# Peptides against a protein of PDB entry 4KTY, part 205

Target 1, 266 residues: chain A of PDB entry 4KTY
Amino acid sequence: YVLNDIGVIFYGEVNDIKTRSWSYGQFEDGILDTCLYVMDRAQMDLSGRGNPIKVSRVGSAMVNAKDDEGVLVGSWDNIYAYGVPPSAWTGSVDILLEYRSSENPVRYGQCWVFAGVFNTFLRCLGIPARIVTNYFSAHDNDANLQMDIFLEEDGNVNSKLTKDSVWNYHCWNEAWMTRPDLPVGFGGWQAVDSTPQENSDGMYRCGPASVQAIKHGHVCFQFDAPFVFAEVNSDLIYITAKKDGTHVVENVDATHIGKLIVTKQI

## One batch from the design tools (peptide; made by RFdiffusion4, then SolubleMPNN)

Design b2_p27_8_s1 (from b2_p27_8, 15 letters changed)
Fold by OpenDDE base, seed 2:
Structure b2_p27_8_s1 (fold): chain B 266 residues (1-266), chain A 27 residues (1-27)
Amino acid sequence: as target 1 above (266 residues)
Amino acid sequence: GYEILEYTDREVVPEDQEKIENFDVYE
């Protein structure tokens, strides 16, 4: 039997929420084998493959091609000349099977593609998982838990000085697991992200970060809690750089980031 | 804060993920 598990991914903008169908195909032939192959490519010890903490962290690294010749190459330049445009994918199966066959990263993905493939990976390995979409998702690249937006004197953004960025939307995954490595109460849903955004201890990976920890501001809990926290709760700090080298904070917006976080209703 | 809102299915319109390059500044 070939079972097809179809999900829904939310995207677009907060004022114009859109949905996308995605076939996870976790029960289709060759998919589980491919997931095992992914862990083999990661050189993951057999002893760790039963630990959802390790598996989800490895998965977050391996679903993207960076560092380790993982599954998907990300591209956001709207060219996609040497592969498949991200919007052309309809599910995880073709991507995973191509990766297994070619043993080379598959082009191309964006956040929902990464999240879709990652969701298949997690579910195949027995980890309950879902896709989450965050509208106005911050990308903090200096780990200060805020978005520093530098402005010219005319009020326009200074792109040279502004290194932090905000996605109109961003998709990642939540995986259900116990967290014996954390204090009691911080198990359950864990944020994990395979879209390559920031380096985490030497690799482009993210999580698992306890959703409960993030929700209650416990950013000291592993893994990558500060980054995930910033994605959903960063303040926008508008700064004008003066000619004399001084910085003046013009405004602070504490409501812009993480405007809406949604997942498919169960 | 961090809150998850469960939502229902809607129609599909393809759209790429994009970085926001302009911000509204309010004094």
Scores: peptide ipSAE 0.053, ipTM 0.547, DockQ to the pose 0.107; fails the geometry check
Fold by OpenDDE base, seed 5:
Structure b2_p27_8_s1 (fold): chain B 266 residues (1-266), chain A 27 residues (1-27)
Amino acid sequence: as target 1 above (266 residues)
Amino acid sequence: GYEILEYTDREVVPEDQEKIENFDVYE
């Protein structure tokens, strides 16, 4: 996972899985220097740079531009003025080198771009990492582990009341590390995500969350386990907002979210 | 080829379902 500099990222729909090539380029000239520069910009102390827990958490924050003038600006408006459309990127090298030279966030990225750059960052620093794709990935914005879908009495979605959302697909990273801060057995793959989705204790970052913990429902384990759990295991709660102001649960769908989660086969 | 990761106990069946498009990604 550390040595491969070309990868495959899965996207598309759950019943129409697509693949795209991505060049990580962790061995290219200037990339290691850029990764060190990213940690410098984060004001990460030298002692912490040897800790994959701290490095991956800092990376999840710094690969996105929010809060700290990090690497990538996200955009989903399909306009992409004053930058490069997310689909035009083919690898991490150009993005990272542009960031290093300009010292300004690079435009633009979506989840697979964030995941690609983050994968380069992790591998460049010696952390085994891979990209995973979750189809029907939930974004729980109120930490209740549910996707609350509000409906009008006519059955249409009330977009004003509905704040939770679902990606058709979402890419994030898994990083391999020990977790001495957790009980025995919860090391190994850790979910980390640099796509700016939710605020985590003051900034847009996510993880590391123990994959084993998520699998066994231990959402109390740091970091951001409830959010990652919700991404893959939220129930859709359909709520009708009545004209009299009452809310009635009409249906619960426990099969929609996290329909398929995949990674490159080795 | 791909490897299926089992984050949950949900049955993995590729079927077309409606999505909530308030938060979506594009190619």
Scores: peptide ipSAE 0.078, ipTM 0.550, DockQ to the pose 0.637; fails the geometry check
Fold by OpenDDE base, seed 1:
Parts: sequence; C-alpha cells; structure tokens
Structure b2_p27_8_s1 (fold): chain B 266 residues (1-266), chain A 27 residues (1-27)
Amino acid sequence: as target 1 above (266 residues)
Amino acid sequence: GYEILEYTDREVVPEDQEKIENFDVYE
C-alpha cells in the first residue's frame, strides 16, 4: 500500500511536542467522489460549490456527525467499543471510504482525526489547507472571550460552576482563500474547525475566520471570530465562589492560553 | 520541522487530547 500524500500533525504538550504522520490520500480512488458525496449529503447548492467560503463552512459542519449525520463521531471518554479508537487511524482514506460505503457516521475521532479528514476534504476540492495545532487551547462556551475558572474557598476548581475549559492541545485547519465578503486585507489563511465544540448559528461548525482578523482583534468579522479568538487569546479569570454566594476575582492570567501554535514547515 | 504561527506567545501540554481539569492558582 503506497500513500500518495503524507502529512505531519503536531500534538502532545508544549514542553514535549510530538508528531504523527497522517495520510491525506486526496488522490486515492474514491476520495474525491466521497468529498462530493459529503456535499451532496449537506444538500449544498451547486452554485455554492465553487465558493471556498461556503465549501469550507459546510465542510466544518459535515466532517463531524452532529446535526447532519456527517463523517465522524467524536469521543473523548476512552470507551471506543463500538468503533475504532481515534489513535488507531493513520489517515483519511479509510474513514472517508467507510463513510461513503456505509452512509453512516464513522466512529471515532478526536481533534487531529477531524482535522486530518477535513484537510483531505479541502484539498480534494482545490482549497489549499493545512493543519494547525494550538497548545493550551481554550474552549469558551459563553462567548465572553474569557476562561472563567471558578474556585472553591479551598482553592480547588468548582467543576459545577466552571463551564469553560482548556484543551491541552487542539488541532484545526487553515484554508487559503480570498474574502471578498470582508474588508481588504483579510483574505489569506482562514481558520476552520470541524471538531464539534460550539454551536454556530444552529450547527456545530466553525469558520472560516480570517487569521488576520483574529490577529488584529476584529472579532466582529464572520465567521465565528470570537470563538477562534478565544481559543488562542483568552484570559484566565480565577473567581472564588464564597460560601455566602459572593464571587471574588482572585487573579487574571493573560499568558496561559495559546502558548504555542504550530503547523508543518514547508 | 514546524512553523510557529504568531497568534499569541505561550507554552506546552500532553499527547492524547484532554481537557485540563486542574489549574494553577496564583496568589
């Protein structure tokens, strides 16, 4: 078995960066057909299939199984009895072909699996794409651009009150495209994410968010710029929940989130 | 090799993707 396209995905921890190979297989038999099938399942209009903005947004929704019986079912509970453990996958080809054959979501994936399959999808459709790994990636669930960490008086995290979370690492994709829907200068790399994290206007999807916009704090630019911004730039707000019901901000850490963001070097 | 993308300047975490449950509390 010879792979046509092999990439590298970064994972692990900031102090111990690890790499894994991933076969995108964008030129393998049946893969392009499967990508077209994915768009068919999404009921995407033919007129929109030539627009990388629409394609990448649809892809971010369809690579995950939520809402629309898309490609991959995510699982993070270390129980994978009804499918393949995320770590067992080595590329996109088997996943996509299984999806096409069974016409049912494939189990299971985590962020790098989602990113790998999504990367294949984008490249198959002529969109330049790469995988990005963010270490200490924030998951803001209330769109306030902060990581609100609630603490008990003893200093332990109150898991009931703390809804926001931080991934040790998270992988998503960047897709290269023009953005005529945005002001001049905000084309180029666009962040898109198929890992189901938050609902975006009715569906679990994310992006395209202009990387340039994120870098300059333009969170008002479509799509999902606030969420992506929070992933890489959220402040940690430590709040002590007193027994009397009062909340006190104890500390603010502006340096913890998004300590390192990497992609494969050309 | 890898290319560092300058979204922000920050540090490292472990292999399997997992949510951090314990945070360092600064006094």
Scores: peptide ipSAE 0.053, ipTM 0.575, DockQ to the pose 0.263; fails the geometry check
Fold by OpenDDE base, seed 4:
Structure b2_p27_8_s1 (fold): chain B 266 residues (1-266), chain A 27 residues (1-27)
Amino acid sequence: as target 1 above (266 residues)
Amino acid sequence: GYEILEYTDREVVPEDQEKIENFDVYE
């Protein structure tokens, strides 16, 4: 007899850390079946289902509805009329069972919902996983490993000149696995993210990215290491957009992004 | 300053936390 896991997810602001409970329910009836169903929907071959690298990557794609009619539809526009508000979810079980029953994406999720469901998926399939919260999490949209902040000559931000953005907080997952596809020493915790943020080789997915690789600046290591690196380590580049079209770097802040990265202490 | 994207929040339950040291900040 194994008790269902109830976790804690951190959110809020770096100076006002908040927590919420999340029931993963990886041992609840129908959950394993649903996880297998998810992999079936992904058309994942049987041989790959034993490979945590492939499973976590597929999971990162399938937990979000984009591209492949995956589990969750994200919404950040405060319009949740056609589903459940992200904040109303308390665990993964109802979401996964609804997905299995309806065979349609479930509405709606935000990062902690994606991370919660993804955590259940990973744990259900025997992959050790945890949820990570990054405060001041950068979203590098142009793949330059920096967070560009464009300013008008008057000092006001021009948000139209870049798609780069910063989340007050962002949740993703770390999955424990060996990485025989990487050099020795880059196994262990791998960052994986099911929140649809950027396209990765044709799909909205992210990871697995070696935490050790990111730690040591090896952004060339698959998968999506540059993006994850940028999430936690981007310099804020304040650029003044001159009227003549030239750009002038006014300031660089290397301390803002990834101000705090936390997970539940076990 | 810049705009920070906000997520929907919910009720808070205090609990222990752990900082991940593997994500170092490089200058």
Scores: peptide ipSAE 0.026, ipTM 0.436, DockQ to the pose 0.039; fails the geometry check

Design b2_p27_8_s2 (from b2_p27_8, 12 letters changed)
Fold by OpenDDE base, seed 3:
Structure b2_p27_8_s2 (fold): chain B 266 residues (1-266), chain A 27 residues (1-27)
Amino acid sequence: as target 1 above (266 residues)
Amino acid sequence: GYEVLEYTDREKVAENQERIPNFDRFE
């Protein structure tokens, strides 16, 4: 989880799992320096750089360009003008070195790219890390721990009313660390996510969230446990928007989200 | 090969459901 510089990222559909090779390159020339540079850009003090909780949270913020001129600009519009399509990247090294050289965010990334670069960042700094893929991953926009899917009377999704979304898959990272800031038993793997999805106390970042806490529904434990919980355990609430303006709950699906969560087998 | 991870213990979540803020199943 630290020494391997080549990995596999799972993506695609739950019924058609695909794999993508990814070169982390945490030992390549200039990569460690770049990771340190990232923390410098984040204005992270030296005292915090030895704390994996702080480092992973800062990394979560800085691997995405939002808020702080971080490493990667996300794009999902399939245009990718003025940059590299997310699918063209094969590893973290070129991205990180470009960031260090240009001192500007690199275009473009999607979830697996963010996760790949973030994995390099974590491993480079000695934090055991792995990439996790969640099939049918919920994106809760209003922090109610459920997916509100609004339907027209004809059964089609009302995109104007539906703010929440479900990814066919989403990748994030797990980082291994103790959590002295949490009750006993909630150390170990911590979910961290650098893909810009939701604002967390002023910045687009996510985690570290204790996987054990999430697993048992302890969403009150920092950081961003409610969001991660929602990603893997949201109920789909199908709501029909009537022409008269009323809303009626038609169905609740508690089995769809988080259908399969996988990581590379060691 | 892949390893399947478990992010949800349904029974434990149910036991701790009262601790989940803003949980409203129905609108």
Scores: peptide ipSAE 0.482, ipTM 0.831, DockQ to the pose 0.209
Fold by OpenDDE base, seed 5:
Structure b2_p27_8_s2 (fold): chain B 266 residues (1-266), chain A 27 residues (1-27)
Amino acid sequence: as target 1 above (266 residues)
Amino acid sequence: GYEVLEYTDREKVAENQERIPNFDRFE
């Protein structure tokens, strides 16, 4: 998970899985220096740079440009006039080297680009890491651990009332580390995500969240366990907003979110 | 090829749901 510099990222639909090659290039010239530069820009002290918990959390913040002029600017509006379309990237090296050279955020990324660059960052710093794809990934906006889908009386989705959203797929990273800050048994793979989705204590970042903790519903364990739990286990709550102002729960789907979660087979 | 990952143990989540803040099931 550290030595392999070429990977595969899964995307598309759950019933039409697609693959994309991605060059991590963690051993290429200038990449390690760029990763160190990223930590310098984050003003990370030297003592923390040896702690994979702190490094992965800082990385999740710095790989996105929000808050701290980090590496990548996200764009999902299909207008990429001032940069490179997310689909045009084939690896992390060009992105990281451009960031180091220009000292400005690179445009543009989406989830797989964020995950690709973040994977390079982690592996470059000696943290075993892999990319994970979650099909039907929930984005909980109000921290209630469910997806509230509001319907008109005719059955159509009310986009004005519906704030929560579901990605057809979403990519994030898992980093391998011990978690001495958690109870015994919750080390190993930790979910970390650099795609800017929600604010976590003042910055757009996510993780590390213990996969074992998430699996068993221990959402009180730091960091951002409720958000990651919701991404993979939210119930879809279909609510009809009546004209009289009442809300009626029409259906609950507990099987849709996190339908398939995959990573490259070793 | 791909490896399927397990992020949810429904039985254990149900056992620990009382520990999950702001969680309400309608089932």
Scores: peptide ipSAE 0.486, ipTM 0.834, DockQ to the pose 0.206
Fold by OpenDDE base, seed 2:
Structure b2_p27_8_s2 (fold): chain B 266 residues (1-266), chain A 27 residues (1-27)
Amino acid sequence: as target 1 above (266 residues)
Amino acid sequence: GYEVLEYTDREKVAENQERIPNFDRFE
């Protein structure tokens, strides 16, 4: 269990790493109650609330507003007229308390905000958790574990054909737990992500995915291991679409994605 | 300061390539 009330979130560019302080406030009044309320809103069975696997998965779904009127509404278009700009948040407390009082999703968040609130949620419920930043984080949309980048003949990216995307950085969480549902050796840190990116069995959620499993390419291990694997280990495949409908691979970059993955030093 | 995390072991990934569904480096 991590007792730190204040943390540091890394962001920016891989060659220009920046830090942002974040107040988790897991011990402040009303925060634990709000976390319990979140699980209530998720209609989570009482029997499952003691299982960190279930709790972290539910949390990954509920910290985002999609599907279930969860905590945070994401916005990435620089239009924040109906709420608070993501960069204005300094901690989880105001967000969680607003959610509890209004019973409506709070606007707005981006990855570090989602990760910050999710970290508070996990810690409140007794799950050791930390925030992780992945520089050059892939978002695989078609579950082929690679980033297909389509190019025009002039070498420019064809945005119409290119569905996959790369974040300059992305933040998610790691939660510490045993994984009796997996083979021996795949407990410990589990990647969980509340930023709404892809649908996972009907809901925008992600994890828990065993970091050890991801590290060694065991993407068949639940949950969402293929997606997390792609975030950190996708090859960039540069493809030129020819007029005859054929595709020509122009280049393959196996080193770009997951260039640097960091967390706050203990 | 930050701690660098290792999310990829290239050798092990290659070893377990058969466990990665829909993986194709080339089209």
Scores: peptide ipSAE 0.482, ipTM 0.832, DockQ to the pose 0.207
Fold by OpenDDE base, seed 4:
Structure b2_p27_8_s2 (fold): chain B 266 residues (1-266), chain A 27 residues (1-27)
Amino acid sequence: as target 1 above (266 residues)
Amino acid sequence: GYEVLEYTDREKVAENQERIPNFDRFE
C-alpha cells in the first residue's frame, strides 16, 4: 500500500520527458468521505465495496463525468471558460472536495488529471495504485487491435477515413489486486483508466485489465484487455486509399505504439 | 527518476495471437 500523498506524473514527448508534481491528498479531511460519496453516487452495493475489482471498475467510470455525472469533465478543445484549465490543477483534493460540495461534475480534466484523481480514489479505498504514462498511446476506435492510418495517394493522412488516433502520451493507473476471476498468474498490477476514451459495456470506463494478460496478449481476459492491448502494442497500418476505393497496405510499423511506458520510481 | 514498465512480450504475444478476437493485421 502506497502511503505517499505526493506523486510525480510523467508527460510530454518520448524524447522530451517532463514531470509534474501531483498532490493526491488521500489523508486530507473530507477526501475519504468524498470517495465513499462517489461510490454512493454510483449506487454501488455495500457488498461490492470491499472488492477491488468492482471498486476499480466503478472508479474508472465515476472519475469521469460521462454517463453518471461523475467527478471530472474532460475537455481537449483548449476552451475552458466554464471551469479550471486542466493544467491549473496541482492535486486531487480541490477537485474531490468541489465535487462533494457541489454534487456536480468538476471542470476540467485531461488524462493526467483523471489519473491523479483516480489514484487518490484507489488509495483512499485501500487499493495500491500508481500512475502510468504511455508514450505514443494508441486509441483504437474500431476494435481491431491495430491502428489503421489511411493515406491519400499523395501520402497525406485521410482524416475522414482514419478514425484511430495516437496520443503523444497518455496516463492511466495501475491497481494492485488479486484476480480470482482470471486464471492463476494474472493478478498483480491491473490497468485501469478513468479518462473517457471508449464505451465499455455501456459506460465510459476501462479495466481492470491484467498487465500480465496484456503483456502476453491474452486479450480475452476481462476487462477491456483488447483496448489496453491496443494502447500499448497495436501495429500502425498505413493504408493507401485509392481513388477506386481499394486499399493497399503501404507499411506496417510494429514499434511506434507504446514506445515507452513509465511510472514513478520508488 | 522513472521505472520502465513492460507491457509487451513480443514472443508471447505472437504465440497467443490465435486468442485475439478478429485479429487481422492487414486490411
Scores: peptide ipSAE 0.468, ipTM 0.824, DockQ to the pose 0.207

Design b2_p27_8_s3 (from b2_p27_8, 13 letters changed)
Fold by OpenDDE base, seed 3:
Structure b2_p27_8_s3 (fold): chain B 266 residues (1-266), chain A 27 residues (1-27)
Amino acid sequence: as target 1 above (266 residues)
Amino acid sequence: GYEVLEYTDREKVAENPERIPNFDLFE
């Protein structure tokens, strides 16, 4: 999880799983220097750079450009006139070297690009890391651990009322570390996510969230456990918005979100 | 090959009609 230079990222649909190769290049010239530069840009204290908890949290913030002019600008509008289409990237090296050279955010990324670059960042700094793909990944934006889907009486989604969303797939990272800040047993794999989804205490970042904590429903454990929990465990609440303004819960689906979560087998 | 990860013990296998559109990422 540290030495592998080439990886595989899973994407597509749950019933049509696709793979793409990704070159992490953590040992390529200039990459370690760039990772250190990223932490410099984050104004991270030297004393914290040896702490994987702090490093992974800073990384989750800095791999995206939001808030702090980090590495990658996300774009999902299929118009990439001022940069490189997310699908054109094949690895982390060009992205990181461009960032180091230009000292400006690199355009553009989507979840697998963010995860790829973040994986390089973690591995480069000696943190065991892997990319995880979650099919039917929930994006809970009101922190209620459920997906509120508002429907019109005709069954169509009311986009004005429905603020939550579901990704057909979403990629994030897991980083291996001890968690002395948590109770015993909640170290190991920690979910971290650099794709800008939600604000976490003032920055678009996510994690580290203990996978064990998520699995056992300990959403009170730092960091961002409720959000990660929602990504994989949210119930879909179908609510019909009546013409008279009333809301009626029509259905609850507890099986849709997080249908399949995979990583490369080593 | 892939390894299936467990973030929950809850059953996630079901065949229900999809009523909401997925947020599609570009490939």
Scores: peptide ipSAE 0.348, ipTM 0.738, DockQ to the pose 0.523
Fold by OpenDDE base, seed 2:
Structure b2_p27_8_s3 (fold): chain B 266 residues (1-266), chain A 27 residues (1-27)
Amino acid sequence: as target 1 above (266 residues)
Amino acid sequence: GYEVLEYTDREKVAENPERIPNFDLFE
């Protein structure tokens, strides 16, 4: 007896929303065991495994291979010669079972693959979870809560100076939990992200960040609230770098980032 | 179908939108 848990992941463009089926397979044989193995590889103490805050944070680190030989190797080079192209995956089961069997990171993943596997991980461990898609998702890499886009004098983007980036879409997860470590009212859905984007206190991980905190601009609340806030609410700052070394702000776009954030309708 | 999620209460207004170039890493 196998319970099928099929989900839907949204991707594409904000003006051309696409859907992808994903099999979480949280009840299939070996999957729960693999999730426990993941926590073992993370050297997570047993005492912390009952805490969804710790579990989700560890999961966000371990679902990606960076730092700790976690589950998935991310790749965006469109080659994928040494593994499976991200688009070829249809669910979490094969990935997790391969990881458990080989004990080596599985190649390759992108955001929806990370989110899919992470969703399975969370659900297996009893944490209510869902996948979220953010269209025009910012990647702030200097922690200033804005996207600094440097332009040449001709108006073209200076890719050398521009370090911040924007995904056409990005998928992460929300996990439901209480947050006794935060003020009252900031429990509930927490943003967690296993796609390796930024270093968070020494590891590529993200969250849990209170969605309520982010919504109300409380970026001081752990974990990684500034980064998640920037993903959904950054202003685009267009800066012209002049020959004399001075910078001039040409425009500010406060509407571009986080244009649409969606999840599967219940 | 999808459910729209709210991650911000801030009103988003662009400055001089007609002069803002499109920037998308994956266009």
Scores: peptide ipSAE 0.382, ipTM 0.755, DockQ to the pose 0.380
Fold by OpenDDE base, seed 4:
Parts: C-alpha cells; structure tokens; sequence
Structure b2_p27_8_s3 (fold): chain B 266 residues (1-266), chain A 27 residues (1-27)
C-alpha cells in the first residue's frame, strides 16, 4: 500500500524526460466517498468491491467518461473551451470532488490526468498503485500486435491507410494484486489504463494485464494483454503501399516502441 | 529519480499474433 499522496509523473520525450508533480490526495475529505460513488455509478455489486481485479477493471472504465458517464472526458484537439485544459490540473482532488458534486463527467483529461485520477481511485480503495510512463507507446488499432505504418511511394506516411499510432509518451497505471484467475506467477503488478484508447469487450477499458505475462509474451492472459503488449513491444512495420494495391515491407524496426518505461522511485 | 521497468523481451514472440478476446470470468 502506497501512502504517498504526492507523486511525480514522467512525460516529454525519451531524450528529454520531464516531470510534473501530481497530488493524489487519497486522504483528503470526500475523496474516498467519491471513489465509492464512482463504484456506485458503475453499479458495481458489493460483493465485487473487495476484489482488486474487478475494482481495477471497473475503475479503468469509470475514470474515463465514455460508455458510463465516468469521471473524465478526454480531449486531444487542443480545444478546451468547455472545461479545464488537461495541463492545468495539478491533482486528483479537484477533479474527483467536481465529479461528485456535479454528477457529470469533468472536462478535460489526457493520459497523465487519467492516470493521476485512476491512481487516487486505486489507492483510496486499498490497492497499491503507481503511474507508469512509456516512451514511444504504440496504439495498435487493428489488433495485430504490430504497428503497420503505410508509406506512400515517396516515403511519406499515408495517414489514411495508417490506423495505428504512436504516442511520444503514454501514462497508465500498475496495480498490485494477486491473480487467482491466472496461472501461478502472474500476480503482482498489473497494467491498468483508464485513458480511453480501445474498446475492450464493450467498454473503453484496459486491464488488469499481468506485467509478467506481458514480459514473457503471454498475450492470451486476461485482460487486454495483447493491447498492452503492443504498447510496449510492437515492431514498426514500414509498408509501401503501391498504387497498384500491392504492399511491400521496406523496414522493420523492433527498437522504437517501448524504448523506455519508467515509474517513480520509491 | 525514476525506475526503469521491464515490460519487453525482444527475444520473445507472443504466443498468438492475433488478438484474443477476453474471457471475463466476472461477467
């Protein structure tokens, strides 16, 4: 159980690592109540609220507003006229309290905001959690565990054909728990992500995915191991799309994605 | 300071290159 209520989130570029402080505020007045409220809004059965697997998965879904009127609305278009710019947030408390009082999703968040709020949620509920930053984080959109980058004949990226994307950095959370639903040895840190990236069996959620499973390539293990695996281990496949419709693989880069994955030192 | 985490093993290949649907034991 991590008791530190002030954290550091890493961001920026792999060769220019930056840090920002984040106040989790898990012990602030009203925060635990808000976390319980979040689970209430999720209509989470009381019997499941003691199960970190269920709680983290529900939290993954509920910290983002998609599907279930969860806590945060994501925005990446640099237009934040109807709320607070993601960069303006300094902690979880104001966000969670606003959510509780307004009973409406709070605007706006990006990955570090989602991760910050999610970290508070997990810690409030007694789940050890930390924020992880992955530099050059892949977003596998077509679920093939690789990043297909389609190039025009002139070498420029064909944005219409290229559905996969790479974040310069992405933040998610790791939650510590046992995984009796998995084989022995795959408990411990579990990757969970509340940033709405891909639909997971009907909801924008991600995890818990066993970090050990991901590390050893066991992508068949629930939940969302293939997606998280791709985030950190995808090969970049550069494909030239010829005008005649043929595809030619020109390059494979196995070193670009997941170049650096970091968390705050204890 | 930061701690470097190990998520990747480039020498390992995923058991299945295709996305496998989750089997949710809790639903």
Amino acid sequence: as target 1 above (266 residues)
Amino acid sequence: GYEVLEYTDREKVAENPERIPNFDLFE
Scores: peptide ipSAE 0.367, ipTM 0.741, DockQ to the pose 0.189
Fold by OpenDDE base, seed 5:
Structure b2_p27_8_s3 (fold): chain B 266 residues (1-266), chain A 27 residues (1-27)
Amino acid sequence: as target 1 above (266 residues)
Amino acid sequence: GYEVLEYTDREKVAENPERIPNFDLFE
């Protein structure tokens, strides 16, 4: 999880799993220096750089350009006129070296690009890391741990009222570390995500969230456990918005979100 | 090959029709 410089990222649909090769290149010339530069840009003190909790949290913020002029600008509009389309990237090296050279955010990334670059960052700094793909990944916008899907009386989705969304797939990272800030047993793999999805105490960042904590529903454990929990465990709540302004729950689906979560086999 | 990860103990078998928009991240 530290020495491998070529990986596989899973994407597509749950019933049509696809793979993409990704070159992490954590040992390539200039990459370590770039990772250190990223931490410098984050104004991370030297004492914190030895703490994987702080490093992974800072990394989750800095790999995306939001808030702090970090590494990658996300784009999902299928235009990409002022940079490189996300699908054109094949590895982390060109992205990181461009960031170091230009000292400006690199365009453009989507979840697997963010995850790829973040994986390089973590491994380069000696943190065991892997990329995780979640099929039917929920994005909870109102922090209620459920996906509220509003329907018209005819059964069609009301896109104006429906603010929550579901990715057909989403990629994030897991980083291996001890969690002395948590109760015993919640170290190990920690979910961290550099794709800018939700604000976390003032910044677009996510994690580290203990995978064990998420599995056992401990959403009170820092960091961002409610959001990660929602990504994999949210119930779909289908709500009919009637013309008289009343809302009626028509159906609840507890099986749709997080249908399959995978990583590269060792 | 892939390894299935366990983020939940819940069985994820869809029983309801999909009425939600899915966002494709790949071109």
Scores: peptide ipSAE 0.313, ipTM 0.709, DockQ to the pose 0.497

